# Peptides against a protein of PDB entry 4Z5W: the designs that were tried, part 44

Target 1, 305 residues: chain A of PDB entry 4Z5W
Amino acid sequence: IPDVFLELNKLWYFSAQSNLFNGEMPRSLSNSRSISLLSLRNNTLSGQIYLNCSAMTNLTSLDLASNSFSGSIPSNLPNCLRLKTINFAKIKFIAQIPESFKNFQSLTSLSFSNSSIQNISSALEILQHCQNLKTLVLTLNFQKEELPSVPSLQFKNLKVLIIASCQLRGTVPQWLSNSPSLQLLDLSWNQLSGTIPPWLGSLNSLFYLDLSNNTFIGEIPHSLTSLQSLVSKENAVEEPSPDFPFFKKKNTNAGGLQYNQPSSFPPMIDLSYNSLNGSIWPEFGDLRQLHVLNLKNNNLSGNIP

## One batch from the design tools (peptide; made by RFdiffusion4, then SolubleMPNN)

Design b1_p12_3_s1 (from b1_p12_3, 5 letters changed)
Fold by OpenDDE base, seed 3:
Structure b1_p12_3_s1 (fold): chain B 305 residues (1-305), chain A 12 residues (1-12)
Amino acid sequence: as target 1 above (305 residues)
Amino acid sequence: SPPPGFITTVPD
């Protein structure tokens, strides 16, 4: 990318995604006073990520995903006082979340999906201080770490939590009960164990639950039949979504489906590929908004209601 | 094995 952004003093939106750009990010772009939305996703950009937050006073959205950046996560990002959305997916950092992210009060949406992030305990302990954090995606990080169950962890405003395919050990953490606004939970493709906790059914905004491909045991909590968002069409006020889309794989050989908003996901309970026993509750019939109920590959018995 | 049905923020 040419170093010409100094003359572009009115540039508000720059999208150069899905090109063949290589080399470092231009210094004039890293110092742009006008830019609000920056997307360089799916290029071959390299070097260290550097942003001059004192110059970039209008920066609200940053998508650098699927690039060849190296080094540490930029610890100065909390100084970008308007920065809300960050997509750093598929950047191989091999790092922990910086302690400075405790001060990241502008942050609303963060993805590190497949970014070689380490130490989930430190990551969650840091990110709980982000009072405006609504979307957190940590898929394809951590290696056989334990999902922390520390009851003091608190994500009050969290709407979307995705920590899939991390080989995480532990149980469904009690601190998630402190997130009453949670709409989407994906903990699929881990090594989570124990029972599915009944308090999950108290998350009245939860319309998408994926606990598939874990080691959960015991009965399906009857309280899942009373998930209010799946019983009635609440007028879910379309809260401002992340500026980055979500992707879900359908089949091994098919391109992933793109979901521009969390609300674009079909209402779902997926408990498949566990060791759950007992019956399917007839009261799943009360979940009139449910599009997908996947209970396959468990030890369930009795009648199908 | 189940098909990989987890959510990410980038295409495959």
Scores: peptide ipSAE 0.517, ipTM 0.905, DockQ to the pose 0.722
Fold by OpenDDE base, seed 1:
Structure b1_p12_3_s1 (fold): chain B 305 residues (1-305), chain A 12 residues (1-12)
Amino acid sequence: as target 1 above (305 residues)
Amino acid sequence: SPPPGFITTVPD
């Protein structure tokens, strides 16, 4: 990318995603006072990620996903006082979340999906201090770590939590009960164990639950048949979605389906590929907004209602 | 194995 962004003093939006750009980010770009949205996703950009937050005073969204960046997560990003959305997916950091992210009050949406992030306990302990954090995507990190169950963890404003495909051990963490605004939970493709806790059914905004491909045991909690968002058409006020899309593979051979916002996901309960027993509750019929109920590959018995 | 049905913020 040419080092010409000083001359582009009116440039508000720069998207150069899905190109063949290589080398480092140009210094003029890292110092741009005008840029609000920066997307360089899906290139071959390299080097250390550096942003001059004292210069980049208009930066609100940063998508650097799927690049060859190396080194540490930029600890100065919390100094970008307007920075709301960060997509650092598929960047091989091999790092922990910086302690400075405790101060990241502008942060609303963060993805580190497949970014070689380590220490989930530290990551969650840090990120709970982000008072405006609504979307957190940590898929394909923390390999074989334990999902912390520390009751003091608190994500009050969390709407979307995705920590899938981490091979995480542990149980469904009680601290999620402190996230009453949670709409989408994906903990799929882990090694989570124990029972599915009844308090999940108290998350009245939860329309998408994926606990598939774990080692959960016991009965399906009857409280899941009373998930308010799935019983009634509440006019979910469309909250501002992250400036990055979500992707979900349905088939091994198909490209991931793109979802531009969390509300584009079909209302779903996926408990498939566990060791759940007991019956399918007839009261799942009360979930009139439910599009997908996936209970396959469990130890369920009795009648199908 | 089932197809990977987990959510990411990048395509494949």
Scores: peptide ipSAE 0.513, ipTM 0.893, DockQ to the pose 0.707
Fold by OpenDDE base, seed 5:
Structure b1_p12_3_s1 (fold): chain B 305 residues (1-305), chain A 12 residues (1-12)
Amino acid sequence: as target 1 above (305 residues)
Amino acid sequence: SPPPGFITTVPD
């Protein structure tokens, strides 16, 4: 990328995604006073990520995903006082989240999906201090760690939590009951055990629940038949979605489907590939907004209602 | 390829 961003003093949006750019990010770009949205996703950029936050006073969105960046996560990002959205997916950091992220008050949406992030306990202890954090994606990290169950963890404004395919041990953590605005929960493809907790049915905004491919036992909680978002069409206030899309593969041979907003996901309960027993509750018929109920590959018995 | 079914913020 050429070092010409000093002359571009009116440049507000720069998207150069899905090209063949190599080398480091140019110094004039890291010092741009005008740029609000920066996307360099899916290139071959390398070196250390550096942003001059004292110069980049208009930066609101940063997508550097799927690049060959190395070194540490930039600890100075909390000094970018307008920075809301960060996509650092598929950057091989081999690091912990910096302690400075406790001060990241502008942060609303964060993804480290498949970024070799370590220490889930430290990550959650740091990120709970981000009062404006609504979307957190940590998929394909923390391999074989234990999911913290510490009751003091509080994500009061969290709407989207995705911690899939980490081989995490433990149980569904009680601290998630402190997130009353939670709309989407994906804990699929882990080694989570115990029973599915009844308090999940008290999350009135929860329209998408994926607990598939775990080791859960016992009955399906009857409280899941009373999820308010799946009983009635609440007029979901159109909150600003993350500036990055989500991707989900349905089949091994299909490309990932793109979802531009969390609301583009079909309303779903997926409990498939567990060791759940008992009957299917007839009261699942009250979930008039439910599009997908997936209970396959369990030990369920009785009549199909 | 990762198993189908979980959500990411990149295509693959």
Scores: peptide ipSAE 0.480, ipTM 0.879, DockQ to the pose 0.496
Fold by OpenDDE base, seed 4:
Parts: sequence; structure tokens; C-alpha cells
Structure b1_p12_3_s1 (fold): chain B 305 residues (1-305), chain A 12 residues (1-12)
Amino acid sequence: as target 1 above (305 residues)
Amino acid sequence: SPPPGFITTVPD
């Protein structure tokens, strides 16, 4: 990418995604005063990620995903006082989340999906201080770590939590009950164990639950039949979505289906590929907004209602 | 195992 962004004094949006750009990010781009949205996703950009947050006063969205960046997570990003959305997916950091992210008050949406992030306990302890954090995607990190169950963890404004395919151990963490605005939970493809906790049914905004491909045991908690978002058309508060899309793989050989908004996901309960027993509750029939109920590959018995 | 049906923020 040429170093010409100093001349582009009116450049508000720069998208150069899905090209063949290599080398480092231009210094003029890292110092752009005008840029609000920067997307360089799906290139071969390299070097250290550095942004001059004192210059980049308009930066609101940053998508650097699927690049060959190296080194540390840029600890100065909290100084980008308008930066709301960060997609650092598929950047091989091999790092912990920097402690400076405790001060990241502008942060609303963060993805480190498949970014070789380590220490989930530290990550969650840091990120709980991000008071405006609504979307957190940590898929394909923390391999074989323990999902912390510390009840003091508090993500008060969290709406989307995705920590899939981490081979995480532990149980469904009680601290998620401190997130009453949670709409989408994906903890699929882990090694989570124990029972599915009944308090999940008290998350009135939860329309998408993926606990598939874990080691959950016991019965399906009857409280899931009372998920208010799936009973009634509550007005999903049209909150601004993350400036990055979500992707769900449908098959191993196809690209993921793109979902531009969390609300574009079908209302779903996926408990498939666990060790759940007991019956399918007839009261799942009360979930009039439910599009997908996936209970495949469990130890369920009795009648199908 | 089923194909991975988990959510990411990249297509791959």
C-alpha cells in the first residue's frame, strides 16, 4: 500500500480488503487524522501493528483480520478514544491481551478469533473493565485452557459472547448470569462439562444459544423453554452491530456463511453433540420464535413432543 | 465429528 494518506485529508473510509497487499501498513495511514473506518482484512500485510492514536482521532473501526502482522497486540489502542470496533481475527499474535485494555472505554466490539491469544483468565479479567463492550469474539484461542468461573467477573453490557473451538475445560460460568443483556452465546466446540445451568433460561434477551460439541451431562434445563426472546417477539433493540461480519461454517469445504448482524442469526438452541439425558420438554413448543432446535447426538429418551 | 458450525469473524 503506498504511503500517500497524508494527502487524503478527507478520507473517512478506507477499505482495501481481500486484495494482495503485502508489506507494512503505510506510516501516513497509521497517522491519518481523517480516517474513521479502516479495513485491510484479508491481505498479506506484515510487521508490527502500530497506530498513532494521538493523530488518529477519528478512528472508530479497525479491521486488520487475516493478515500476517506479527509482534504484540498494540497496547496503545485504548488511547484511540473513538475506537469502538476491532477485528484482529486470524492475526498470529501469540500473546495475552494487554493490561492497558482495562482502560478501553470506547471499545464496543472486539474480535481476536483465531489470533493465538493466550490466558483466558487474564483476558476476561482485563476485558470486564471495558464498560461499553457488547461483542466479544475469542473463538479459536486459549487452546485447552480452563474457562474461568470466578463469580466476580462482570460483563454488564455484553450482548454477544463467542468463545468457540478453544477446547476449553470447565463449566458454563456463573459470571455470565451478570450479563442480563446477552443475546448470543456460542461456547460450542469446547470440552465444557457439568450440567447446563438453569439460570441460562433467565437471560431474557438470549435468542441464540450454541453449546454444541461439549461434554455436558444431565437433563436439558426446563428453564430454556421459558427464554423470553424465543417466546415473544420482543423488539430486539436495534443496537448498532459490530462493523465486522460474523461467519458460521456450514460445511468443512465451504466458506462460512456471512452474517452482517448478530440479529441475522436464526433464533437457535443448539445442544447437539453432548451427553445430555432425559426427555425433550413439550414446552419447547412455547418457543414460537425458535427457528432451530438441535438436540442431535445426545442420550435423550422418551417421546418427541 | 460434524463440520464445525461455530462462529468466527473471518470466513475461513
Scores: peptide ipSAE 0.505, ipTM 0.891, DockQ to the pose 0.691

Design b1_p12_3_s2 (from b1_p12_3, 6 letters changed)
Fold by OpenDDE base, seed 5:
Structure b1_p12_3_s2 (fold): chain B 305 residues (1-305), chain A 12 residues (1-12)
Amino acid sequence: as target 1 above (305 residues)
Amino acid sequence: GPPPGFLTSVPE
């Protein structure tokens, strides 16, 4: 990428995704006063990520995902006072989240999916201080760690939490009951155990629940048949979505599904591939907004209602 | 059948 961004003093949006750009990010781009949205996703860019936050006063969105960047996560990003969305997926950091992210008050959406992030306890302890954090994606990190269940963890404004395919141990964490605005939860493809907690049915905004491919036991909580978002069409207030899309990995050779907005997800309960027992509750028939109910590959018995 | 898929922010 040429070092010409100093001359482009009116450039607001720069998208150069899915090209063959190599080398480092140009210094004039890291010092741009005009750029609000920057996407360099799916290239071969390398070196250390550096942004001059004192110069980049208009930066609101940053997508550097699927590049060959190395070194540390930039600890100065909280100084970018308007920076809301960060996609750092598929960057091999081999690091912990910086302590400076406790001060990241502008942050609304963060992804480190498949970025070799370590220490889930430290990550969650840091990120709980981000008062505006609504979307958190941590899939394919923290391999074989324990999901912390510390009740002091508080994500008050969290709407989307995805921590899938980490081989995490532990139980469904009680601190999630402190997130009343939670709309989407994916904890699939882990080694989570115990029972599914009844308090999940009290999350009135929860319309997408994936607990599939874990080691859960016991009955399906009856409280899941009373999830308010799945009973009634509440007009979900169109809140600003993340500037990055979501992808559902399929185990079939068919391409993954892309979801540009959280509202594009089908309302779903997926409890498949566990060790759940008992009956299917007839009251699942009250969930008039439910599109997908997946209970396959469990130990369920009785009549299908 | 194959296990269900999971969510990411990039194609896997």
Scores: peptide ipSAE 0.469, ipTM 0.912, DockQ to the pose 0.842
Fold by OpenDDE base, seed 3:
Structure b1_p12_3_s2 (fold): chain B 305 residues (1-305), chain A 12 residues (1-12)
Amino acid sequence: as target 1 above (305 residues)
Amino acid sequence: GPPPGFLTSVPE
């Protein structure tokens, strides 16, 4: 990418995604006073990520995903006082979340999906201080770590939590009960064990639950049949979504589904590929908004209601 | 069938 952004002093939106750009990010771009939305996703950009937050006072959204950047996560990003959305997916950092992210009050949406992030305990302890954090995607990180169950962890405004395919050990963490606005939870493709906790059914905004491909045992909590968001058409106030889309990886040769908004997800309960036993509750019939109920590959018995 | 898919923020 040419170093010409000093001349583009009115440039508000720059999208150059899905090109063949290589080399480092231009210094003039890292110092742009005008840019609000920057997307360089799916290129071959390299080097250290550096942003001059004192210059980039209008920066609200940053998508650098699927690039060949190296080095540390930029610890100065919390100084970008308007920065809300960060997509750093598929950047191989091999790093921990910077301690400075405790001060990242502008942050609303963060993805580190498949970015070789380490130390989930430290990551969650840091990110809980981001009071405006609504969307957190940490898929394909923290390989074989333990999901912390520390009850003091608190994500009050969290709406979307995706920590899939990490081979995480532990149980469904009790601290998630402190997230009453949670709409989407994906903890699939881990090594989580124990029982599915009944308090999940108290998350009245939860319309998408994926606990599939874990090692859960025991019965399906009856409280899941009373998930209020799946019983009634509450007009989920479309809160501002993250500027990055979500993708469902399918194990079929059919291309992954893209979801531009959390509201575009089909209402779903997926408990498939566990060791759950007991019956399917007839009261799943009360979930009139449910589009997908996936209970396959468990130890369930009795009648199908 | 194959294990279910999972969510990411990029095409995998």
Scores: peptide ipSAE 0.470, ipTM 0.910, DockQ to the pose 0.855
Fold by OpenDDE base, seed 4:
Structure b1_p12_3_s2 (fold): chain B 305 residues (1-305), chain A 12 residues (1-12)
Amino acid sequence: as target 1 above (305 residues)
Amino acid sequence: GPPPGFLTSVPE
């Protein structure tokens, strides 16, 4: 990418995703005063990520995902006072979340999906201080760590939490009950155990629940049949989506499903591939907004209602 | 077969 962004003093949106760009991010780009949205996703860019936050005063969205960047997570990003959305997926950091992210008050959406992030306990302890954090994607990190269950963790404004395919141990963490605005929870493809907690049914905005491919036991909590978002349409809070799409990985070499907005997800309960027992509650029939109920590959018995 | 896939913020 040429170092010409100083001359582009009116450039508000730079989208150069899915090209063949290599080398480092140009210094003029890292100092752009005009750029609000920067996407360089899916290139072969390298070097350390550095942004001059004192210069980049208009930066609101940063997508550097799927690049060959190296080094540390840039600890100065909280100084980018308007930066809301960060997609750092598929950047091999091999790092912990910087402590400076405690001060990241502008942050609304963060993805480190498949970025070799370590220490989930520290990550969550830090990120809970991001008062405006609504979307958090941490899929394919923290391999074989324990999902912290510390009740003091508080994500008050969290709407989307995706921590899939981490081989995480532990239970469904009670601190999630402190996130009453939670709309989407994906904890699939982990090694989570215990019972599915009844308080999940109290999350009135939860319309997408994926707990598939874990080691959950016991009965399906009856409270899931009363998930208000799946009973009625009234609670569909259309909030602004993150500036990055979501992708559902397919088990086949066929391209994943892309979801541009959380609202584009089908209302779903996926509890498949666990060790759940008992019956399918007839009251699942009350979930009139439910599109997908996946209970396959469990130890369920009785009648199908 | 394996369960349906999980969510990410990039194609995998």
Scores: peptide ipSAE 0.454, ipTM 0.908, DockQ to the pose 0.823
Fold by OpenDDE base, seed 1:
Structure b1_p12_3_s2 (fold): chain B 305 residues (1-305), chain A 12 residues (1-12)
Amino acid sequence: as target 1 above (305 residues)
Amino acid sequence: GPPPGFLTSVPE
């Protein structure tokens, strides 16, 4: 990418995603006063990620996903006072989340999906201080770590939590009960154990629940039949979605489904590929907004209601 | 059948 962004003093949106750009991010770009939206996703950019937050006063969205950047996560990003969305997916950091992210009050959406992030306990302890954090994607990190169950963790404004395919151990963490605005939870493809907690059914905004491919035991909580978002057509307030799309990885070579907004997800309960027992509750029939109920590959018995 | 998919923020 040429180092000409000093001349582009009116450039508000720069999208150069899905090209063949290589080398480092140009210094004039990292010092741009005009840029609000920066997307360089799916290139071969390299070097250390550096942004001059004192210069980049208009930066609101940063997508650097699927690049060959190296080194540490930029600890100065919280100084970008308008920065809301960060997509750092598929950047091999081999790092922990910086302690400075405790001060990241502008942050609303963060993805580190498949970025070799380590220490989930530290990550969640830091990110709980981000009062405006609504979307958190941490898929394909923290390999074989334990999902912390510390009840003091608080994500009060969290709407989307995705921590899939981490081989995480532990149980469904009680601190999620402190996230009453949670709409989407994906903890699939882990090694989570214990029972599914009844308090999940108290998350009135939860319309997408994926606990599939874990080691959960016991009965399906009856409280899941009373998930308010699945009982009534509440007008899901189209809340501001993150500036990055979501992708459902399919094991079939059929292209992954892209979801541009959380509202584009079908209302779903997926508890498949566990060791759940007992019956299917007839009261799942009350979930009139439910599109997908996946209970396959469990130890369920009795009649299908 | 194949295990269910999971969510990411990028195509895998």
Scores: peptide ipSAE 0.457, ipTM 0.908, DockQ to the pose 0.866

Design b1_p12_3_s3 (from b1_p12_3, 5 letters changed)
Fold by OpenDDE base, seed 2:
Structure b1_p12_3_s3 (fold): chain B 305 residues (1-305), chain A 12 residues (1-12)
Amino acid sequence: as target 1 above (305 residues)
Amino acid sequence: GPPPGFLTSVPD
C-alpha cells in the first residue's frame, strides 16, 4: 500500500480488504486524521501494528483481521478516543490483552478470534472495565485454560459473547447472570462441565444459545422453555451491529455462513454433543420463535413430545 | 456426524 494518505486529507472510509497487499501499513495511514473506518482485512500485511491515536482522532472502526502482523497488541489503542470496533481476528499475537484496555471506554465490539491470545482470566478481568462493550469474540484462543467463574466479573452491557473452540475447562460461569442484555451466547467446542444452570433461562433477550460439543451433564433446565425472546415476538430494535461480520464455521464444508448482524442468526438452542440426560420438555413447544432446537448426541430418554 | 460448527469473526 503506497504511503500517500497524508494527501488524502478527506478520506473517511478506506477498505482494501480481500486483496494481496503485503509489507507494512503505510506510516501516513497510521497518522490519518480523516479516516473513520479502516479495513485491511484478509491481506498479507506484516510488521507491527502501530496507530498514532493522537493523530487518528476520527478512527471509529479498525479491521486488520487475517493479516501477517507480528509483535504485541498495540497498548495505545485506548487513546483512540472514538474507536468502537476492533477486529484483530486471525493475527498471531501470542500475547495477553494489554492492561491499558481497562481504560478502553469507547470500545463496543472486539474480536480476537484465532489470534493466539493467552490468559483468559486476565483478559476477562481487563475487558470487564470496558463499560460500553457489547460484542466480544474470543474464539480459538486460551487453549485448555479454565473459564473463570469469578462472580465479581461484570459485563453489564454485553449482548454477544462468543468464546468457542478454546478447549476451555470449567462450568457455565455465574458472572454471565450479570449480563441481562445477552442476546447471543456461544460457548461451543469446549470442555465445559457440570450442569447447565437454570438462571440461563432468566436471560430474557437470549435468542441464540450454543453450548454444543461440551461435557455438560444432568437435565436440560426447564427454565429454557420460558426464554422470553423465544416465546414472544419482541420488537427487537435493530441495534447497531459491529462493523465486522460473524461466520459460522461448518465442520463438513470449507464455506462458513456469514451473518452481518446478530439479528440475522436464526433463534436457536443447541445443546447437542453433551452428556445431558432426562426428558425433552414438552414446553419447548411454547418457544414459538425458536427456529433450531438441537439436542442430538446426548443421553436423553423418555418420549419425544 | 461431526459436531455443529462454532462462531468466529473471520471466514476459515
Scores: peptide ipSAE 0.477, ipTM 0.909, DockQ to the pose 0.858
Fold by OpenDDE base, seed 4:
Structure b1_p12_3_s3 (fold): chain B 305 residues (1-305), chain A 12 residues (1-12)
Amino acid sequence: as target 1 above (305 residues)
Amino acid sequence: GPPPGFLTSVPD
């Protein structure tokens, strides 16, 4: 990418995604006063990620995902006072979340999917201080770590939590009950154990629940049949989506399904590939908004209602 | 077969 962004003093949106750009991010780009939305996703950019936050006063969205960047996660990003959305997925950091992210008050949406992030306990302890954090995607990190269950963890404004395919151990963490605005939870493809907690049914905005491919035991909590968002449409709070799309990974070489907004997800309960027992509750029939109920590959018995 | 997949913020 040429170092010409100093001359582009009116450039608000720069999208150069899905090209063949290599080398470092131009210094003029890292100092752009005009750019609000920057996407360089799916290139071969390298070097360290550095942004001059004192210069980049308009930066609101940053997508650098799927690049060959190296080095540390930029600890100065909280100084980008308008930066709301960060997609750092598929950047091999091999790092922990910087402590400076405790001060990241502008942050609303963060993805580190498949970025070799380590220490989930530290990551969650840091990110809970992000008062405006609504979307958190940490899929394909923290391999074989334990999902912390510390009740003091508090994500008050969290709406989307995706921590899939981490081989995480532990249980469904009680601190998620402190996130009453949670709309989407994906903890699939982990090694989570214990019972599915009844308090999940108290998350009145939860319309997408993926707990598939874990080691959950016991009965399906009856409280899941009373998930208010799946009973009625009245609580569908359309909130601003993150500037990055979501993708459902396919088990086949066919490209993942793209979801541009959390609202584009089908209302779903996926509890498949666990060790759940007991019956399918007839009261799942009350979930009039439910599109997908996936209970396959469990130890369920009795009648199908 | 395994479950249909999991969510990410980037395509495969």
Scores: peptide ipSAE 0.458, ipTM 0.903, DockQ to the pose 0.823
Fold by OpenDDE base, seed 3:
Structure b1_p12_3_s3 (fold): chain B 305 residues (1-305), chain A 12 residues (1-12)
Amino acid sequence: as target 1 above (305 residues)
Amino acid sequence: GPPPGFLTSVPD
């Protein structure tokens, strides 16, 4: 990418996604005062990620995903006082979340999906301080770590939590009950155990629940039949989506599905590929907004309602 | 059947 962005003093949006750009990010781009939205996703950019936050006063969205960047997560990003959305997926950091992210009050959406992030306990302890954090994607990190269950963890404004395919151990953490605005939870493809907690049914905005491919035991909590967002349409909160899309990986030769907004997800309960027992509750029939109920590959018995 | 998929912020 040429180093010409100093002359582009009115550049608000720069998208160079899905090209063949290599080398480092241009210094003039890292110092752009005008740019608000920057997407360099899916290139071969390399070197250290550096942004001059004192210069980049208009930066609101940053997508650097699927690049060959190296080194540390840039600890100065919280100084980008308007930066809301960060997509750092598929950047091989081999790092922990920097402590400076405790101060990242502008942050609303963060993805580190498949970025070799380590220490989930530290990551969650840091990110809980991001008071405006609504979307958190941490899929394909923290391999074989334990999902912290510390009840003091608080993500008050969290709406989308995706921590899939980490081989995480532990249980569904009680601290998620402190996230009453949670709309989407994906903890699939882990090694989570114990029972599915009844308090999940109290998350009145939760319309997408994926706990599939874990080691959950016991009965399906009856409280899931009373998920208010799946009973009625009245609680559909129109929300600003992250500037990055979501992708559902399919274990079929069919390509993954892209979802541009959380609202584009079909209302779903997926509890498949666990060790759940007991009956299917007839009251799942009350979930009039539910599009997908996936209970396959469990130890369920009795009649299908 | 195949295991269910999971969500990411990037395509495979």
Scores: peptide ipSAE 0.478, ipTM 0.907, DockQ to the pose 0.886
Fold by OpenDDE base, seed 5:
Parts: C-alpha cells; sequence; structure tokens
Structure b1_p12_3_s3 (fold): chain B 305 residues (1-305), chain A 12 residues (1-12)
C-alpha cells in the first residue's frame, strides 16, 4: 500500500479487503486525521500493528482480520477515543489481552476469533471494565483452559457472546445471569459439563442459544419454553450492528453461512450432541418465533409432542 | 449426522 494518505485529507472510508497487499501499514495511514472506517481484511500485511491515536481522532472502525501481522496487541488502542469496532480475527498474536483495555470505554464490538489468545480468566477480568461492550467474539482461543465461573464478573450491556471451539472445561457460568440484554450466546464445541442452568430461561432478549457439542447432562430446563423473545415478536430496537459479519462454520464442504447483522440469525435453540435425558417438553410449542430446535444426538426419551 | 457448526467473525 503506497504512503500517500497525508494528501487524502478528506478520506473517510478506506476498504481494501480481499486483495494481495503485503508489507507493513503505511505510516501516513497510521496517522490519518480523516479516516473513520478502515478495513484491510484478508490480505498478507505483516509487521507490528501501530496506530497513532493522537492523530487518528476520527477512527471508529478497524478491520485488520486475516493478515500476517505479528507481535503484541497494540496497548494504546484505548487512546483512540472514538474507536468502537475492532476485528483482529485470524491474526496470530500468541498473547494475552493488554491490561490497558480496562480503559477502553469507546469499545462496542471486539473479535479475536482464532488469534492465539491465551488466559481466558485475565481476558474476561479486563473486558468487563469496557462499559459499552455489546459484542464479544473469542472463538478458537484459550485451548483446554477452564471457563471462569466467578460471580463478580459483570458484562451489563453484553448482547452477543461467542466463545466456541476452545475445548473449554467448566460449567455454564453464573455471571452470565448479570447480562439481561444478552440476545445471542454460543458456547458450542467445548468440554462444558454439569446441567444446563434454569436461569437461562430468564434472559428475556435471548433468541439464539447454542450449547451444542459439549458434555451436558440431566434434563432440558423447562424455563427454556418461556423465553420471551421466542414467545412474542418484541420489536427489537434496531441498535447499530458491528461493522464485521458473523460466519457459521458448517462441517460440510458447503460454504459457511454469512450473517451481516444479529437480526439475520434464525431464532434457535441448539442443544445437540450432549448427554441430556428426559422428555421433550410439549410447551416448546409456545415458542411461536422459534425457527430451529436441535436436540439430536442426546439420550432423550418418551413421546415426541 | 455431521457435528453442528459454530460462530466466528471470519470465514474458516
Amino acid sequence: as target 1 above (305 residues)
Amino acid sequence: GPPPGFLTSVPD
């Protein structure tokens, strides 16, 4: 990428995704006063990520995902006072989240999916201080760690939490009950155990629940038949979606499904590939907004209602 | 059947 961004003093949006750009980010780009939205996703860019936050006063969105960047996560990003969305997926950091992210008050959406992030306890302890954090994606990190269950963890404004395919141990964490605005939860493809807790049915905004491919036991909580978002069409206030899309990986060679907005997800309960027992509750028939109920590959018995 | 999928922010 050429070092010409000083001359582009009116440039507000720069998208150069899915090209063959190599080398480092130009110094003039890292000092741009005009850029609000920056996407360099799916290139071969390398070196250390550096942004001059004192110069980049208009930066609101940053997508650097699927590049060959190395070194530390930039600890100065909280100084970018308007920066809301960060996508750092598929960047091999081999690092912990910086302690400075406790001060990241502008942050609304963060992804580190498949970025070799370590220490889930430290990550969650840091990120709970981000008062505006609504979307958090941590899939394919923290391999074989334990999911913290510490009740003091508080994500009050969290709407989307995805921590899939980490081989995480532990139980469904009680601190999630402190997130009353939670709309989407994916904890699939882990080694989570115990029973599915009844308090999940009290999350009135929860329309997408994936607990599939874990080691859960016991009965399906009856409280899941009373999830208010699945009983009635609440007019979900259209909040601004994250500037990065979501992808559902399918194990079939058919391409993953892309979802540009959380509202594009089908209303779903997926409890498949566990060790759940008992009957299917007839009251699942009350969930008039439910599109997908997946209970396959369990130990369920009785009549299908 | 095939195992379920999971969510990411990039295509795998």
Scores: peptide ipSAE 0.466, ipTM 0.904, DockQ to the pose 0.864

